# Peptides against a protein of PDB entry 8HF1, part 100

Target 1, 320 residues: chain A of PDB entry 8HF1
Amino acid sequence: NVMLYATKPTEVMVSFPHQEQVLTVTRLISAEIEKFYVSLDLMNIGVQPIRRSKSLQCLRDPSKKSFVKQLFNDFLYQMKEYGIYAASIAIISLIVEFDIKRRQAETLSVKLMHRTALTLCEKIRHLLVQKLQDMTYDDDDDNVNTEEVIMNFSTPKVQRFLMSLKVSFADKDPKDICCLVFVERRYTCKCIYGLLLNYIQSTPELRNVLTPQFMVGRNNISPDFESVLERKWQKSAIQQFRDGNANLMICSSVLEEGIDVQACNHVFILDPVKTFNMYVQSKGRARTTEAKFVLFTADKEREKTIQQIYQYRKAHNDIA

## One batch from the design tools (peptide; made by RFdiffusion4, then SolubleMPNN)

Design b2_p17_1_s1 (from b2_p17_1, 6 letters changed)
Fold by OpenDDE base, seed 3:
Structure b2_p17_1_s1 (fold): chain B 320 residues (1-320), chain A 17 residues (1-17)
Amino acid sequence: as target 1 above (320 residues)
Amino acid sequence: SELEKELPDITEEIEKL
């Protein structure tokens, strides 16, 4: 029971200005996605065969229009919450997923739908990359993966997170680091992982210090939807983190109680803590004597965050 | 506030480095 561990990590807060990056490019991308939804609603895909799971539950057919809309809505969320740089990484995941679905399409109508979605993703990727390049004065260095570009095209939340990593881990021994980063959404894990790989590579003080991995929580819906590749990745990522070959793990859910994860010295909560269980379970991973539990909050939500954490701490102490 | 003692804001420390 994680609740019984009397380890009191140092709980701290980092505030950030609530700035919506209202760039012309983000408005254009949103408008192109909305235009695509209108076109998607007009597409006749026909009646798709109901795939039954082994559990007799009706599987969500991944060929349905609703799944295509979900992926673009998750992309729009990542662009809003994490910025244009994170969006440039997130769109690649959509490209890969729509190309797989296009190749697996059993009908011409489904194939055409995924082709149209893929064409939109390539257009979005081009718009994002072009906007990242507009800040690089040197025509010859096509490398949009500099510390400066990453910082400038990230939201204030992500900027403060990256600064917190630099301050916490610059020039430290990799063996002394055991860090968890909690995010709300499954797709955010991959996006922030890709961002961190590029940031660490561009930041000398973190190069060879931080080795990130990501883990996606099990979807409650069906083990049949977890690709064999995703399950292999999860097992490999957990093992690398246990073996110390990775020292930073990005998670979209609290690691299931049965995942023996080492006592962490740092826990970062990048997205708002929505439940008491998330608070207790994430805090319960910060078990070393010098463990830090770092919360990120918008300035506007600062007071509400403090009150909520106080209530959760009180409730935790009343149960312990 | 008494609540700020319970959850210190370290933003300024992060911005100085």
Scores: peptide ipSAE 0.441, ipTM 0.889, DockQ to the pose 0.863
Fold by OpenDDE base, seed 2:
Structure b2_p17_1_s1 (fold): chain B 320 residues (1-320), chain A 17 residues (1-17)
Amino acid sequence: as target 1 above (320 residues)
Amino acid sequence: SELEKELPDITEEIEKL
């Protein structure tokens, strides 16, 4: 029971300017997705064969369109909250998902829907990659994965997060690091993981120090839709983190019930703390001596964040 | 504020690197 551990980590805040990256490319991408939604609503996918398996809800026509819209909405969120570099990683995950769904499609209409979504993702990917390349002055090194490109095309929130990792972990022994990073959304785990892999690889002070993994919550709505591969990967990622082969774990807030993870010395809350349970559970992982609990907040929400954390701290102390 | 003492902002410490 994580609630019962009276460990008092050092709680700190990192503020960042709330800049909406109003790039022309982000507006263009948003407009292309909106046009696609209009086209998607006009697509007749027909009555899908009701397979008698308990997974009935996801086999209905509305659920397939809804899932496509959900993936693009999560992409738009990632682009807004983390920047165009993170979006370039996020779009690859959509490409993979829509290609799988296209190949698994039992009807031509469903196959066409996923193909159209995939074509849009490839267009978005091209627009993002082109924009990342526009800052590489050197014609010869197409490497958009440099520390500079990652920083310049990340939101102030992600910039402060990456700087916080560099400050916290530069030239440290990997064995002395047990770090959790909490994010709100399932798909953000994979996006931030991909960003961190590239950032760590491009940052000499971190390259041999941080080994990231990610973990996505089980989608309780349908265990049948979790690929056997995703479940195997989650088990492997947890095991690597337990064995010390990975020392940084990105988690979604949906993991409320189930991370039997070791005591960590660092916990980063990348997204706003929305619930008391999230606060208690995430803070309750910072259990080592001198453990740090780091919150990221927009400057405009600084006072609200401080008040909310104070209320949660008080409520936690009244239960302990 | 007293609340700021309980949740210190370390942004300036991170920016100095």
Scores: peptide ipSAE 0.439, ipTM 0.888, DockQ to the pose 0.856
Fold by OpenDDE base, seed 4:
Structure b2_p17_1_s1 (fold): chain B 320 residues (1-320), chain A 17 residues (1-17)
Amino acid sequence: as target 1 above (320 residues)
Amino acid sequence: SELEKELPDITEEIEKL
């Protein structure tokens, strides 16, 4: 048994400028969401029968209002952290989720609540698309999916991430690529997946090289039909990645739960490493001889990031 | 710093493309 000593991955950092691009459109969208929250708090949806399902999982179904607020808060986070282009994709996911919840509504008051949320999402989508079109001569929505528009309407973090993908994978054999991208939030996986599909399609050097897939955390809150579809989709996504039909996987903390993913040659950490477990588990996926582990950090947090990674390395070497 | 040798910044290599 040649114990192939799992060579420690090469750990590198990419820095990006902390630009709070406070666009007028971002302020308008935030103000419309805050105005909607005031209206939502005043909305009487009635006493929903707490389904006393004996499963401990059903005890924490956030109020139907809390779920609506969570989705918009996750959208606001994505708009801030990833930019307007990513937000234009994220809002589509909200539209889909609120339309499902509107159709599943047991009461007229709950149906009206989800309808009002949908109307706001459609307004937000229009504001975002109009802003993306400011760089296009043609009013066609498809013209906003160019490499230039994606780069210009992405945050510096996302710009450096996309550049890192281009540098790492331009004109390579897709079979030689096994890439993981770690993000903090569940909804970020879908947003970054949609952004990557459009970026890869607009970038000739990455066409037919990168085939992305994503994996989201199980929403243990609602055992609804959505949770069955999500479980089927997750199994399919993992299988495609194992079979080499996908060579880039976007994932959140779900890999912490012991999902068996193959040894990767690239691991990108798009969001800050907040825990020692996240560091060990994500780094532990970069197990090939030439494996790279890439961290993204704001310039202002550079020293703090270096110090934190040094502490995690020391702690890991003391346990290993 | 010695710490920077442990986590090299490759930003300039990415920006040169």
Scores: peptide ipSAE 0.446, ipTM 0.890, DockQ to the pose 0.838
Fold by OpenDDE base, seed 5:
Structure b2_p17_1_s1 (fold): chain B 320 residues (1-320), chain A 17 residues (1-17)
Amino acid sequence: as target 1 above (320 residues)
Amino acid sequence: SELEKELPDITEEIEKL
């Protein structure tokens, strides 16, 4: 029970300007997704054959349309919250997922639906990569992974997060680092992981210092949906973090699974703390005497964040 | 505010580096 650990990390806030990157490319991508939703609603997928062995899956999304919309909505959220660079990483996850779903499709209509979604993802990827290349004037895909491109095409939140990592960990011994990064959504873990790999590779002061991993909470949807590969990856990522082979772990809601990770010296909360449980659990991982608990907040939400954290801190102290 | 002392904003320290 993480609530029983009276950890008193240093709690700090990092604010960032609320700038919606109103780029023409983000508007175009959003409009293409909305057009696709209209087309998707008009698609006759027919009655999905309820295979008895898949009854729980068929009950949640009999049309498989809501799942497709969920993935694009999660992508749109990542593009909005983390920026174009993060979106270029996020879209690859959608491509992989829709290709798997296309291959697994039992009907021609479902195959066509996932193929159309995949074609849209490839178009979106091209639009994103083209926009990243506009800064480098170079057609080489490796040139879009520079610190400058990552920073310029990231939201102020992500910029402040990357700066906070550089300031906190530049030229440190990797053994002295045990960092958790909390995000709200599952797909954000993979997106921020890919972004961090490229950022760390492009940042000499971090290249030999930070080794990131990510952990995605088990889908409470049947363990049969997690590929054997995803379960192996999660076990490997946890083990690497326990063994010190990884020193930064990106997590979404994973603390509910009772994953005992070692005492961390840094905990970053990249997304807003929505619940008291999330506050207590994430803070309860910052167990070293010098542990830092870093909150990211938009300037417009600064006062609300301070009040919320104060209330959570008070409530935590009243239980301890 | 007293509340700001309990959750210091370190943004300026991060921006100076």
Scores: peptide ipSAE 0.440, ipTM 0.889, DockQ to the pose 0.845

Design b2_p17_1_s2 (from b2_p17_1, 7 letters changed)
Fold by OpenDDE base, seed 2:
Structure b2_p17_1_s2 (fold): chain B 320 residues (1-320), chain A 17 residues (1-17)
Amino acid sequence: as target 1 above (320 residues)
Amino acid sequence: SELEKEFPDITEEILKK
């Protein structure tokens, strides 16, 4: 009985300065969203028929004002946590969502609500793109996708993450790479995916090395609201990662949902580890020889993070 | 700290490359 000592991954930390990007554009965007919330609260959308689907405890009626506010709050979070460049990608997802909902609106009042939200998203997109272009001498939208622009308009956390990828994977064989990137929120997966596509394309040392995919957790969306297209895309993304056609997977809470992902040699935790289960599940995917488990933390939270990881290690050893 | 030895900060190694 060779006890296959599950090779414990090398656990390391990357710290970043807690700097809020205090840009005039971020203040302007926040103020425009606040004005929109005041207008939204004054809108009479009528009594929408509560389609009581029995299973959805989250009666997030997607036609309710609360859902519109949630999407903008998630956008504001992403802009704060990941920066203006990430926000320019994140806003496109809101545009798509509000356009779908505008088309699916059963009432004129709900249609108008989503139209107003969409108009605000287009204004926000313009403000973000204009700010990215201020560093480019050329007015072409494609010129904003350079390594320099991505780095300069990303938060210190994202900068350290991108640098960590470059240092870890520059000029390596793609076949030797199996990387997971964990983020807290569903919408962050798609945002960081878009950012990574542009970063990899703009970084010669990574262009033929990293092929990213993303996966959104199934249970965070009621199965009823996942479009057939989203479900097909998720299945395809997982299959590409299993087949080695993708070697970097961005995911949120996916492992807690029992999605079978292969053993990886790199696991990056971009957002704070909030639960013991997240720690165990994410670390449990770093199973190859010399596997690395990398946590990102703000300098101010460094000690707290070390203590939390120590407690999780202890708790895991007491159960094993 | 002893805990820092068990969970090293590699930030400087990333910044120097």
Scores: peptide ipSAE 0.488, ipTM 0.912, DockQ to the pose 0.877
Fold by OpenDDE base, seed 5:
Structure b2_p17_1_s2 (fold): chain B 320 residues (1-320), chain A 17 residues (1-17)
Amino acid sequence: as target 1 above (320 residues)
Amino acid sequence: SELEKEFPDITEEILKK
């Protein structure tokens, strides 16, 4: 139980300006997704065959339309919260998922639905990549993965996060780093992982310092949706982090899974702390000497964040 | 505030490096 550990990390805040990226491309993408939702609602996919072994899954999404909308809503959230560079990575995950679902479709109508979703994702990817290329004046896809492009097409939150990593870890010995990054959503883990891979590769001071991994919470929806590959990958990622072969782990729900992660010297909370349990559990991983617990907050939410953390500290001290 | 001392904003330190 993480609550039993008297962990007193240094708790600090990093604030960022609330900037809505009012890009024409983000508006176009949002409008295309909204148009797609209207079209999706009009699609007659018929009665879905209830496989007896999948009864629980069929009960959750009998139309398979809600899952499609969920993925696009998660994409829209990532585009808004992390920026268009992060969105260009996030959309690849949707492409992969919809291609899998298209191939696994039991009916022609469901296959067509996933194909239409896939086509929209490809269009969105093109719009995002084109916008990233507008800055480089180069048609080479590799040229969009520079530190400058990543920073300029990231939200202020992500900019401050990347700067915090650079300031914290530039030219350090990889063995002296054990970092956790907490995000709210499962899909954000993979998105921020992809962003960090490109950022670290483009940042000489970090290239041989940080080795990121990500951990996605067990999909409580069904072990059948987790490919054997994904489960193997998760186990491998955790093992690499335990063995010190990875020194930065991005995660949404480390502690609900009973994953015993070693004591970390840095814990970054990229998204708002929504629960006392999340606070105690994430803070409880910062156990090394001079451990830092870093919270990111919008300027407009700064006071509310301070008050919330104070309440959580008080509540934690009353139990400890 | 006393609360700000217990939970310092280090943004300026990050921006200066």
Scores: peptide ipSAE 0.508, ipTM 0.916, DockQ to the pose 0.877
Fold by OpenDDE base, seed 1:
Structure b2_p17_1_s2 (fold): chain B 320 residues (1-320), chain A 17 residues (1-17)
Amino acid sequence: as target 1 above (320 residues)
Amino acid sequence: SELEKEFPDITEEILKK
């Protein structure tokens, strides 16, 4: 049993205050998205041809509306869970996606739907950037990427995560670092990656220490929707991490399929551990000597988290 | 708790640096 000889990582918790950032801008953005959903429901995009793709798994949203709503719901989640700075990066991914879909639209009605979504994303981006600029003297987009702006416009969870990275890795040799960061959602990988790039660049103690990459798990939903570009990116990111050209990897899925990610010395779980398998597999990547497994939890969920981890440890020991 | 000993909260260590 390969699990028996794995050095047990040091498991630690970092708690954060559960403060919902109730900013006027976040309320305005949420209200604009809700207005857009009402408008979207009234849009007649016609009956989309159900391409009977033989692969049962690709539930192509035949209406294309549910996919639009999913992207905005994922954005709203990221804004809530990670803050308005992360949201300013997350909205760019929506802009890119809706621009692609607008260009690929087979009908005028679908093209107009994606155009309306894109216009809303541009408005949201402007509102977010304007709010980030409230702390800067200059209107330049580059001036919003300071350590101070990132920290102040991030949720307490993200603040504690960034502090944990700084404390753990400041002035270390980049070769001695092999770090995994687990998040729940696929789209979160990109926004946390962008946030980390800007944070590392703005933090002298980390600038030459951490080189982040991200890996979005294989969409089990449709290998056909994984652009050849996304697959190439995943392969490149994994290879860079294996070669030590990247030393921090952000992941949304436990590497189920055989991606032999090297033994890591740090594993950060940024989002709640929802399954036993996620716990075992993520913890199972912290295999080096002195490996750390760090869980982030809201103060209100601290006891529940401790109990859940205890249950998972017990269950893991019963099978090991 | 015994559980807290097995799963320490390091938040104070993170905030002091």
Scores: peptide ipSAE 0.506, ipTM 0.915, DockQ to the pose 0.891
Fold by OpenDDE base, seed 3:
Structure b2_p17_1_s2 (fold): chain B 320 residues (1-320), chain A 17 residues (1-17)
Amino acid sequence: as target 1 above (320 residues)
Amino acid sequence: SELEKEFPDITEEILKK
């Protein structure tokens, strides 16, 4: 019995410069969302079910208002962490969600709340698309999906990620690629998926090489929010990745629940590793010979990241 | 540091290609 010692993956870091410079358009969008929150707090939508936390006496906002604020807060996070190009894709998901909620509204006041949120999303989309078009002399939406526009309107983290994909996979056989990309938030999976589709289509060396898919977690907090369509999509995406019809899978912290994915040769961690479990589970997917485990970190957080990964390696070796 | 040898930064290799 040759115990196939699973070769430990090669662990590497990619650093990126911290950009503190906020663009005028991102400041304007943030101010419009803050103004909307003030108006939303003044809206009377009637009696809504309040989830009382046992510990905080504070009257939590009605579940319907809280959900609207959560979606815009997740959008603001994506715009800050991934850039304007990623934000132009992320805002479409909000438009779709608020249109569904507007149509499903039981009262006129709730319908008007979701309509006001939708109108703000349409304004934000226009501001983002207009800013992407400032680099192109042509008003056509198709001209904003070039490699140059994607790179220039992405954060340094996303730029280094896209460059790492190009260097790793340019002109390779798609059968030799099994890649995982881990992100922190479920909404980031869809946003980065849309960005990668456009980037791969605009990059000749990656055309017909990379076929991306995404999976989002089972929402343990509310199984009622997971549409039958989302569950069907997850099953289809996993099956396509198992069958080799997709060779790059974007996932959130969901693989923590033991989704059986084949051994991968590349694992990219796009967001900071916050837990020991995330480190062990993501690294445990890089099981092929010469497998690479790639972490992205800001230059200012480089030393802290190295120390944290060393502590996780030590803790993992003490358990093994 | 010894820690930097165990966790190499490959950023320069990515930027040169």
Scores: peptide ipSAE 0.495, ipTM 0.914, DockQ to the pose 0.883

